Peptides against a protein of PDB entry 2FGR. Designs and how they scored, part 82

Target 1, 331 residues: chain A of PDB entry 2FGR
Amino acid sequence: SSVTLFGIVDTNVAYVNKDAAGDSRYGLGTSGASTSRLGLRGTEDLGGGLKAGFWLEGEIFGDDGNASGFNFKRRSTVSLSGNFGEVRLGRDLVPTSQKLTSYDLFSATGIGPFMGFRNWAAGQGADDNGIRANNLISYYTPNFGGFNAGFGYAFDEKQTIGTADSVGRYIGGYVAYDNGPLSASLGLAQQKTAVGGLATDRDEITLGASYNFGVAKLSGLLQQTKFKRDIGGDIKTNSYMLGASAPVGGVGEVKLQYALYDQKAIDSKAHQITLGYVHNLSKRTALYGNLAFLKNKDASTLGLQAKGVYAGGVQAGESQTGVQVGIRHAF

## One batch from the design tools (peptide; made by RFdiffusion4, then SolubleMPNN)

Design b2_p13_8_s2 (from b2_p13_8, 5 letters changed)
Fold by OpenDDE base, seed 5:
Order: C-alpha cells, then structure tokens, then sequence
Structure b2_p13_8_s2 (fold): chain B 331 residues (1-331), chain A 13 residues (1-13)
C-alpha cells in the first residue's frame, strides 16, 4: 500500500479593470495557472491485477489561508481498478468534465479558461456548472487501441428544491480516442436541477479535440448547454473554443486561446481571448502571466474568473481586461 | 432529453 501527499500552491497578483460597478479590482488571487490543491491518494494491490485506491483532494486558497475552511470537494473517491478499468465511488469530476476540460489549454483555471462548463441559468443545484457531482459512481474503461470511455451516475437522494425533485441526479459519459498526438472526445450529460424552484434538466453535449504537432498544440471545444425549463423557455448556450500552445525555448510555454459564448436566451455573445505564458523555474515551480480580454455584447454580463480578486460579472455589454502574474509550486 | 442528446451525438459523429 502507498499513501502520497500532493498539492499545488498557485498564488498571483491579479487585476481586472471592471467589476459590476465599473470599478477596477486588484489584489492577491489564487489558482491562475493551476488550481491550488491539497490531496492525499494511495493504492493497495489486492492481487490478481485488482487494486484498491483512494483520492482525497481539496482546494487551497493561498491568499487567505482557506479562511472559509478546507474540504475534499474536489475529489473524495474510493476505487477499484484492474484489467476491467476503474470504478470510483464518491464526489469527483463527472466523466464528461474530467475528459472534456482536458482540452482547455488553461486547465479550467484562472482568467483564461474555457467557461462553457457553467451554470448559465441560475440553476439552484450545487453543481449546475456540470463539473462535479456528489454521490457519484463512475466507471472508466481501459484504453484499447486509443479508444476509451467513461460513464457516471450520481444519485439525487431525493433532494428537492421547490417543486423540483431528483435534484443533483447526473447521468453522463464520454467516448474518446486518445492515440499519440491525437485526442478526440464526445461527451453527453444530463443533470437534474431547479430554476426558480421548478424542475429543470441541464443537458450538455461537448466535442473536444487536440493535436500535438510537437512544435505546437492545437485544441478545440464545441459545447452546447441547455437548461430545459418548464416555464420561460430553454436557456441555451453554444460555446466554442480554439487554442494553441507552443514551447518557448526549453523552459517556457505560450498559450493563446479564444472562446465564444453564444447565449441564445439573451441573444448575446461574449468573446474571450487570453494570452498566457508559463516559465518553468524547475520541474515543480513556475512563474506565469495571463492577459485576458472579455468582450460582452448586448445583454451579456460575463466576467473573467480572477479567483480571490473578482470573479463576478460586469455591466451588460461591457468589456473586461484581466491580468494575472503569479507563482505556481507543486509538491 | 437524453434522446435529443443522443440524436445530436449521432449527427456529430
């Protein structure tokens, strides 16, 4: 048996030029290049190719020392694995997000990530961004000649909000092809939630692909999220992302990513463009900088996610510029 | 809903 303590502390100085009031915000933020985390994991060989595992992981907020406490909401799983693949029990990334966020060159963190995995409809469920689920059972296949898949089901445990039942139920999965420089995946998910106290289904379809050319990597995402409401019509968002990364010298990486969020319910688009640079001081320590520009059109109010500084929206139709400069240390 | 997603998946595959 083994137990490994691991983590990342990522802290930055961040600036955004506009908040909801039109004022600038700046200060010390967290998780600009990678999400800061503390975790424990381990495995036990049970013989015959069967292994037991556990994984406990929580977010760290270096700017305030986890003033709101520490929990294992990132992942808290026990697993069995073998030639059949892996079964996980416990809170985790849902299979769809686990796979499809991997195409985000900004690792679903900081001011530059793909923001498609979002609660677009003021859903009242705890995980209406489609990223994680409580009470989750997941299964991941082995990789067979590049082909792999993951499936998940989360129990609602009869959670109710207003008149909505089955809140928190998740069903979803992905199919993927991962072979050498190529990765491609299709994910489908449905989550039951509530909006305005009424039953709502959050449907999600995501297509992702990447190719590593050695000298550069290209990555893309196509996503549709649809909150199907009984009253008021569906809230649909089409999200698109295209990114490129390239090594710079022997120790650096530059990233450029564009995303478009077509918010159909408000007939409004938002455009996000982010330039990032990571400079590796060592295998474990890096300096980084991100520059992001978010242009909201019409009724769009999206804001960049400068965690620890400002992650709220802006006024409708306003643009926001964000900067992060920080240190990432992994252990 | 699942059927719609499946149909969309089929259309995209």
Amino acid sequence: as target 1 above (331 residues)
Amino acid sequence: MADELLALAEALS
Scores: peptide ipSAE 0.007, ipTM 0.475, DockQ to the pose 0.012
Fold by OpenDDE base, seed 1:
Structure b2_p13_8_s2 (fold): chain B 331 residues (1-331), chain A 13 residues (1-13)
Amino acid sequence: as target 1 above (331 residues)
Amino acid sequence: MADELLALAEALS
């Protein structure tokens, strides 16, 4: 058996040139290159190729020392694994997000990530961004000649909001092909939630692919998110991402990523372009910088996610520029 | 996009 304490402390100086009032915001932010975290994990060999595992992980907010507390909301699972794959019980990334966010070259954090996994419709469920779920059972297959899959179901446990009585139910999964430099995946998910106190389905389909050329990597995402409402019509967003990364020398990595968010309900688009650089001082410590541009068109009010500084929206049709410069340390 | 595939998710939930 083993128990490992692990974590990441990632803290940055961040700036955005516009908030909702058109004013700049700046300060000390967190999780610009990787989400800051503290975790415990371990395994027990049960013999015969069977293993038990546990994983407890919470987010660290280095700017305020976790003033609002610490929890294991990132992951709190117990698992069994073997030749059959892995079964997990507990709060975790849902299978769709776990696989499909892997194509995001900005690691689903900071001002540069793909923002498609979002609550697009003011959903009232705790996890209406489609990233994690409570009460989750997940299964992940082994890799069979490149082919692999993951499935998940989360119980609603009769959680109610307004007239909705199945809030928090998740069903979803992905199929993937991972072979050498190539990765491709298709994910489907549905969550039950509420909007305005009324039952709403959050449907999601995501296609991802990447290819590693050695000297560079290309990655892409295509996603549709649809909040199906009984009253008021559907809230549909089509999100697209294309990114490239390349090693720089032996110690650096440069990343460039573009995303388009076509928000159908408001007939408005947002364009995001991010340039990132990571400089490895060691295997565990890096300096990084991110520069992001977000251009909202028409009624779009999206904002860059400078966690710890400003993560709100901007005025309709306004553009936002963001910068993060920070230190990431892993232990 | 793939509305038919999303419909499958509805049938499973």
Scores: peptide ipSAE 0.012, ipTM 0.480, DockQ to the pose 0.013
Fold by OpenDDE base, seed 4:
Structure b2_p13_8_s2 (fold): chain B 331 residues (1-331), chain A 13 residues (1-13)
Amino acid sequence: as target 1 above (331 residues)
Amino acid sequence: MADELLALAEALS
């Protein structure tokens, strides 16, 4: 058996030029390049090609020292793995997000990430962003000549909100092809939630692809999220992302990513453009900078996610500029 | 292609 302690401490100085009141916000933020985390993981060889595993991971907030506490909400799994693949029991990334967020060149964190995995409808479920689930059983296949898949089911455990009686139930999965420089995936998911106390299905379809040309990597996402409400009509968002990254001078990486969020329920679009740079001081330590521009049109109120500084919305139709400069250290 | 994918998404949702 083995046990490994691991983590990332990522802390930055962040600035956004507008909050919900039109005022600037600035300060010390967290998780600008990678989510700060502390975790334990291990495996036990059970013989015959079977392994047991565990993974416990929680988020670290370096700005306040986890003043609100520490938990293992990032991942809390026990697993069995072998030639059949891997079965996981416990809170984790749902299979769809685990795979499809991998195409986000900004690592699903900071001010630059693809924001499609979002609670678009004021869903009342704890994980209505479609990223993680409680009470999750997941299965991941081996890679068969590039082809792989993942499936998951989360129990609602009869959680109710208002008249909704299946809140937190997740079912979803992906199919993928990962071979050499190419990755492509299709994910489908449904999550039961509530909006305004009424049963709502959060349906999600996501297509992702990337290709590593060596000199640069291209990545893209196409996503539709639909909150299917019994009353009030569907809340649908089509999200698009295209990104490129390239190594710079052997120690750096530049990233550029564009995303469009077409929010159908309010007939409003938001455009996000982010430029990022990571400078590796070592294999474990990096400096980074992110510059993001978010333009809301019409009734759109999206805000950049400067965690620890400001992650709220802005006034309808307003633009927001964000900057993060920080240190990431992995151990 | 994007429109086709969106149409597929609509059909699957």
Scores: peptide ipSAE 0.006, ipTM 0.473, DockQ to the pose 0.012
Fold by OpenDDE base, seed 2:
Structure b2_p13_8_s2 (fold): chain B 331 residues (1-331), chain A 13 residues (1-13)
Amino acid sequence: as target 1 above (331 residues)
Amino acid sequence: MADELLALAEALS
């Protein structure tokens, strides 16, 4: 048996030129290149190719020392693995987000990531962004000649909000092909939630693909999120992403990513473009910088996610510019 | 496979 303590401390100086009042915000932020975390994990060899495992992981906020407390909400799983793949029990990334977020060149963190995994409809469930779930059972297959898949189910445990009585139930999965420079995946999920106290289904379909040319990598995402409400009609968002990355001088990486969020319920679009650079000082320590521009059209109020400084929206139709410069250290 | 999934989860979380 083994137990490993691990983590990342990522802290930055961040600036956004507009908040909800039209004022600038700046200060010390967290998680600009990778989400800051502290975790414990371990495995036990049970013989015959069977292993038991555990994983406990929580977010770290370096700017305030976790003033609001520490928990294991990032992941808290026990697992069995072997030639059959892996079964996990406990709170975790849902299979769809775990796989499809891998195509985001900004690793689903900071001011540059794909923001499609979002609560688009003021859903009242705790995880209506489609990223994680409580009470989750998940299964991941081995890789067979490139083909692989993952499936998950989360129990609602009779959680109620208003008249909705199945809040938190998740069912979803993906199929993928990962072979050499090519990766491609299709994910499907449904989550039960509530909007305005009424039962609502959050349906999600996501396509992702990437290709590594050696000198550069291209990556793309296509996503539709649909909150199906009993009253008031559906809230649908189509999200698109295209990105490229390239190594620089053997110690650096440059990234450029564009995303479009077509918010159908308000007939409004938002455009995001981000330039990022990472400079590796070692295997464990890096400097980084991100520059992001978000253009809202019409009734769109999206904001960049400068965690620890400002992660709220802006006024309708306003544009926002964000900058992060920071240090990432892994242990 | 388990190790690859763990590494991926660590990188993506």
Scores: peptide ipSAE 0.000, ipTM 0.309, DockQ to the pose 0.037

Design b2_p13_8_s3 (from b2_p13_8, 7 letters changed)
Fold by OpenDDE base, seed 3:
Structure b2_p13_8_s3 (fold): chain B 331 residues (1-331), chain A 13 residues (1-13)
Amino acid sequence: as target 1 above (331 residues)
Amino acid sequence: MAEELLAEARALA
């Protein structure tokens, strides 16, 4: 048996030119290149190719020293793995987000990520962004000549909100082809939630692909999220992403990513463009900078996620510019 | 270890 302590401390200086009042915000933020975390993990060889595992991981907020407390909400799993793949029990990334966020060149963190995995409808469930779930059972296949898959089910445990039952139930999965420079995946998921105290299904379909040309990598996402309400009609968002990354001088990486969020319920679009640079001082320590521009049209009020500084919306139809400059250290 | 942690980087929300 082994136990490993691990973590990341990522802290930045961040600026956004507009908040909900039209004022600038600036300060010390967290998780600009990678989510800051502290974790414990380990494995036990049970013989015959079977292994037991555990993983406990929580988010670190370096700007305030975890003033709101510490928990293992990032991952808290026990697992069995072998030639059959891996079964996990406990809170984790749902299979769809685990796979499909891998095509985001900004690793689903900071001011640059693809923001499609979102609560688009003021859903009242704890995980209505489609990223994680409580009470989750997950299964991941081995890779068979490139083909692989993951499946998950989360129990609702009869959780209710208003008149909505089965809140927190998740069912979903992906199929993928990962071979050499090519990756492609299709994910489908449904979560039971509530909007305005009424039963709502959060349906998600995501297609992702990437290709590594050696000198550069291209990546793309196509997603539809639909909150299907019993009353008031569906809240549908179509999200699109295209990104490129390239190594610079053997110690750096430059990233450029564009995303479009077509918010059908308000007939409004938002455009996001992000330029990022990571400079590796070592295998464990990096400097980074992100520059993001978010243009809202019409009734759109989306804001960049400058965690620890400002992650709220802006006024309808306003544009927001964000900057992060920081240090990431892994241990 | 660092490379593994970076590959697994995801936001909480």
Scores: peptide ipSAE 0.007, ipTM 0.491, DockQ to the pose 0.050
Fold by OpenDDE base, seed 4:
Parts: C-alpha cells; structure tokens; sequence
Structure b2_p13_8_s3 (fold): chain B 331 residues (1-331), chain A 13 residues (1-13)
C-alpha cells in the first residue's frame, strides 16, 4: 500500500481589458497554466493483478488561501483496477471530458483553453459544463493495441430543480485510439439538467485528435453541445479548436491555439486565439505567460477565464484581451 | 510525479 501527497500551486498576475462594464480588471489570479491542486492518492495491491486505489483532490486558490474552504471536488474516488481496466466510484471528471479535454493544449485552464465544455444555456445543474459529475461510476478499459474506451454513469439521486427531475444524471463515454504520436477520440454524453426550472437534456458530441511530430504537436477538437429544452427550443453551440505546440530551446514550450464558438441560439460567433509560453526552471517549477484575444460577434458575450481576477462575460459584440504571467510549482 | 500531474491538469468550474 502507498499514499502520495501531491499538488500544484499556480499563481499569476492577470489582466483583462474589459469586464461586463467595459472596465479593465487586473490582480493576482490562479491556475493560469495548470489548475492549482492539493491531493492524496494511493494504491494497494490486492494480489492476482487486482489493485485498490483512492484519489482525493481539491483545487487550491493561492490568491486568497482557499478563503471559501477546501474540498475534494476535483476528484474523490475509490477504484479497483486490473487486467479488466479500472472501475471508479465517486466524483471525478466524466469520461468524455477526461479524454477529450486532453487535446486542449492549455490544459483546460487559464485564459487559453478550449471553452467548449461549458454551460451554454444557463443550465441550473452544478456541472452543466460537462466536465465533472457527482455520484459517478466510471469504467476505463485497458489499452488494446491503441484502442481504449471509457464509460460513465452518474446518479441523479432524485435531484429536482423546478419541474425538472433527474437533474445531475450523466451517461456518456468515449472510444479512442492512442498509439505512439497519434491520439484520436470520439465522445458522446447526455446530462439531465434544468433551464428556467424546466427539464433539459445536455447532449454533447466531441471529436478530438492530436499528432506529435516531435518538433511540434498538432491538436484539434470538434464539438457540438445541445441543450434540449422541453420548452423554448434547443440551445446549440458548435465549437472548433486547432492548436499547435512546440518545444523551444529544450527548456521552453510555445503554444498557439485557435477556437471558434458558433452559438446557434443567438446566431453569434466568438473567436479565441491564445499564445502561450512556458519556461521550465526545473522539472517542478515553471514560469509562464499567456496572451489571449477573444472576439465576440453580434450577441456573443464570452469572456476569458482569468480565474481569481475576472471570469465573467463582456458586452455583446465586444472583444477582450487577456494576459497572464505566473509561476507554476508542482510537488 | 510532477510531470504526470502536469499532464493530468484539468479545469474545475
């Protein structure tokens, strides 16, 4: 049996040139290159190729010292693993997000990430961004010559919001091929939620792929998210991402990522482009900088996610520029 | 471990 304490502290100085009032925001932010976290994990060999595991992980907010408290909302699982793969019980990334966010070159955090995994419809469920779920059972296959899959089901436990029942129910999974420099995945998910107190299904389909050429990595995502409302029609967003990363001088990495969010319900698009650089001072410590541009068209109000500084929207049709410069330390 | 953790970085929101 083993127990490992681990974590990341990532803190930055961040700036965005516009908030919802058109004013600039700046200050100390968190999780610009990687989500800051504290965790405990361990494994027990049960013999016969069977292992038990646990994983407890919570987000750290270095700017305020977790003033709102600490929890294990990132992951709180117990697992069994073996030749059959892994079964997990507890709050975790849902299988679809776990796999498909891996194609995001900005690690699904800061001002640069793919923002497709989002609550596009003012869904009232706690996890309507499609990233995590409570009461989750997950199964992950072994890798069979590159082929692998993951499946998950989250119990709603009869949670209701307004007239909506089954809120928080998740069902989803992915199939993937991971072999050497190539990764490709298809994910499908449905989550039950509420919008305006009415039952809504959040359907998600995501295709991802990446290829590592050694000198550079290319990555892409295609996603459709559809909130199917009982009343009021569907809220559909098509999201596209293309990114590239390359090592620089043996100690650095440059990243460039573009995303398009075609928000069908408001007939409006948003364009995101982010340039990032990471400078490794060691295997555990890095400096980083991110520069992001978000161009909203028409009725789009998307904002960059400068966590700890400003993560809200902007005025319709306004563009936003964001900067983060920070330190990431892992232990 | 640190490199593994960095590779596993995901959002919480």
Amino acid sequence: as target 1 above (331 residues)
Amino acid sequence: MAEELLAEARALA
Scores: peptide ipSAE 0.009, ipTM 0.508, DockQ to the pose 0.049
Fold by OpenDDE base, seed 2:
Structure b2_p13_8_s3 (fold): chain B 331 residues (1-331), chain A 13 residues (1-13)
Amino acid sequence: as target 1 above (331 residues)
Amino acid sequence: MAEELLAEARALA
């Protein structure tokens, strides 16, 4: 049996030129290159190729010292693994997000990430961004000839909001091909939630692919999210991402990523472009900088996610510029 | 370990 303590402390100085009032925000932020975290994990060999595992992980907010408290909401799983793959019980990334966010070159954090995994409809469920779920059972296959898959089901435990029942129920999974420089995946998910106190299904389909050319990596995502409301019609968003990364001088990495969010319910688009650089001082410590532009059109109000500084929206049709410069340390 | 942890970097829900 082994137990490992691990974590990341990522803290930055961040700036955004506009908030919801049109004012600039700046200060010390968190999780600009990687989500700051503290975790415990361990594995026990049970013999015969069977292993038991646990994983407990929570977010760290270095700017305020976790003023709102610490929890294991990132992951709190017990697992069995072997030649059959891995079964996990507990709160975790849902299989769809676990796989499909891997194509995000900004690691689903900071001001540069793909923001498609979002609550597009003011859903009232706790995890209506499609990233994690409570009460989750998940299964991950081994990789066989490049092919792999993951499946998950989360119990609603009869949670209700307004007239909506089964809130928090998730069903979803992905199929993937991961072999050498190529990765490709298809994910499908449905989560039950509420919008305006009425039952709503959050349906998600995501395609992802990447190819590592050695000198550069190309990555892409195609996603559709639909909040299927009983009344008022569907709230649909089509999200697209294309990104490239390249090593620089053996110690650095440059990243460029573009995303388009076509918000059908408001007939409005948002464009995001982010340039990032990571400079490795060691295997564990890096400096980084991100520069992001978010252009909202028409009724779109999206904001960059400068966690710890400003992560809210902007006025309709306004553009936002964000900068993060920080230190990431892994232990 | 650090490289593995970086590869697992994801946003909190």
Scores: peptide ipSAE 0.016, ipTM 0.511, DockQ to the pose 0.050
Fold by OpenDDE base, seed 1:
Parts: C-alpha cells; structure tokens; sequence
Structure b2_p13_8_s3 (fold): chain B 331 residues (1-331), chain A 13 residues (1-13)
C-alpha cells in the first residue's frame, strides 16, 4: 500500500493588452505551464492482480493563497484496477476530455491551450465545458496491442435548472490507438444542461492525433461542439488545432500551436497562435514563457486565459496579445 | 512522480 502527497506550484507574471474595455491587464497569475495543484493519492494491493486506489486533488492559487478555499474538484475518486482495466467512482475528468486534451501541447492551461473544451452557449451546468463531471463512473480498458478505450456515465441526480430536469448527466467515451510514436483517438460525449432555463444537450465529437518524430512532435485536434436547444436553434462550434513541439538543448522545449474556432451561431471565427518555451532547471523545476496572439473576427469576443490576471473576453473583432513568464515546481 | 504529474496537467475549468 502507498500514500503519496503530491503537487505543482506554478505562478507567473502575466500581461494581456486588452480586456473587455480595451484596457491592458497585468499582474501575478497562476497555472501558466501546468495547473497548480495539491493532492493525495495511493494504492492498495489486494492480491491476485487487483488493486484499490484513491485520488484526491484540488487546484492551488499561488497568487492569493486559495482565498476562496480549497476543494478536491479536480479529482476525487476511488478505484479498482487489474487485468480488466480500471473502474473509477467520483468526480474526475470525463473520459473524452482526459484522452483528447492529451493532444494539447500546452497541457490545457495558460494562454496557449486548445480552448475547444468550452461552454460555447452560456450553459448553466457546472461542467458545460465538457472537462469534468460530478457523480461520475468511469471505466478504462487495458491497452490491447495499441488499442484502448474509456467510457463514462455521470448521474444527474434529478438536478433541475428552469424547466430542465436532467442537468449534469454525462455519457461519453473514446476509442484510441497508442503505439510507439503514434497516438490517435475518437471521442464522443453528450451532457444534459440548460440554456436560458431550457433543456439543452451538449454534444461533442473530437478527433485527435499525434506523432513523435523524436526531433519534434506534431499534434492535432478536430472538434465539434453542439448545444442543441429546443428554442433558438443549435449553437455549433468547430474547433481545429495543429501544434508542434521540439526539445531544445536537452533541457528545454519549444512549442508552437495554432487553433481556429469557427463559431457557427454567430458566423464568426477566432484564430489563436501561441509560442511557448519551457526551460528545465531540474526534473521538478522549470522556467517558462508563453506568447499568445488571439484574433477575433466579426462578432467573436474570445479572450486568452491568463488565470489570476484576466480570463474574460474582448470587444467583438478585436485582437488580444498575452504574455506569461513563470516558475513551475513539482513535488 | 514529478514527470507523471506534469504529463497529467489539466486546467480546473
């Protein structure tokens, strides 16, 4: 049996040149290269190849010392694992996000990540970004010659918002092929939510692939999200990502990632380009810098996610430039 | 442990 205390403290100086009023924002931010976290995890060998596990993890906000409190909203699972794979009970990444965000070269955090896993429709559910779910049961298969899969179901527990009566229900999964330098995955998910107090289905389909050439890695995502509303028509977004990373001098990594967000409901696109560099001072400590440019077209108002400084939108059709420079430490 | 934690990094929201 084991119990491990673990975490990451990632804190940065961040700047964005425009907020919703057109003003610059700057200060101390968090989670620019990796999400800051504190957790407890452990396993118990039950014999016969069966193991029990637990995982409790919450986000750390180094800029304010968790002024709003600490919780285990990142993950709070108990599990059984063995030759059959792994079953998890509790709040976690949903299987689709767990697998498909792995193709994001910016680790789904800071100003550079793929932003497709988003609440595109002002959904009123707590997890309408499609990343995590409460009341979740998940199953992950072993790897069978490269082939693997994950499935999940989250209970709504009759949660209601307005006239919607199944808010928070999730069903989804992925199939994948992971073999040597190649990874490819298909994910499908549906969440029940509410928009404007009316029942809405959040449907998601995502394709991901990566190939590691040794000298460089290429990664890509294709995603469609669709909030299916009873009234007002569907809110559909097609999101695309292409990224490359390369090791530098044995101690660094450079990353370049482009994303396109085609927001069909407003007939508007946003383009994101991010350059990142990580310098490893050790296996546990790194310095990093991110430079991101976001161009909104037409009615698009997307903003870069400089957590702790500014994560809101900008004026329609405006561009935003963001910078983060920080320290990441793992323990 | 550190390498594993870094590989599994995800945003809260």
Amino acid sequence: as target 1 above (331 residues)
Amino acid sequence: MAEELLAEARALA
Scores: peptide ipSAE 0.008, ipTM 0.461, DockQ to the pose 0.050

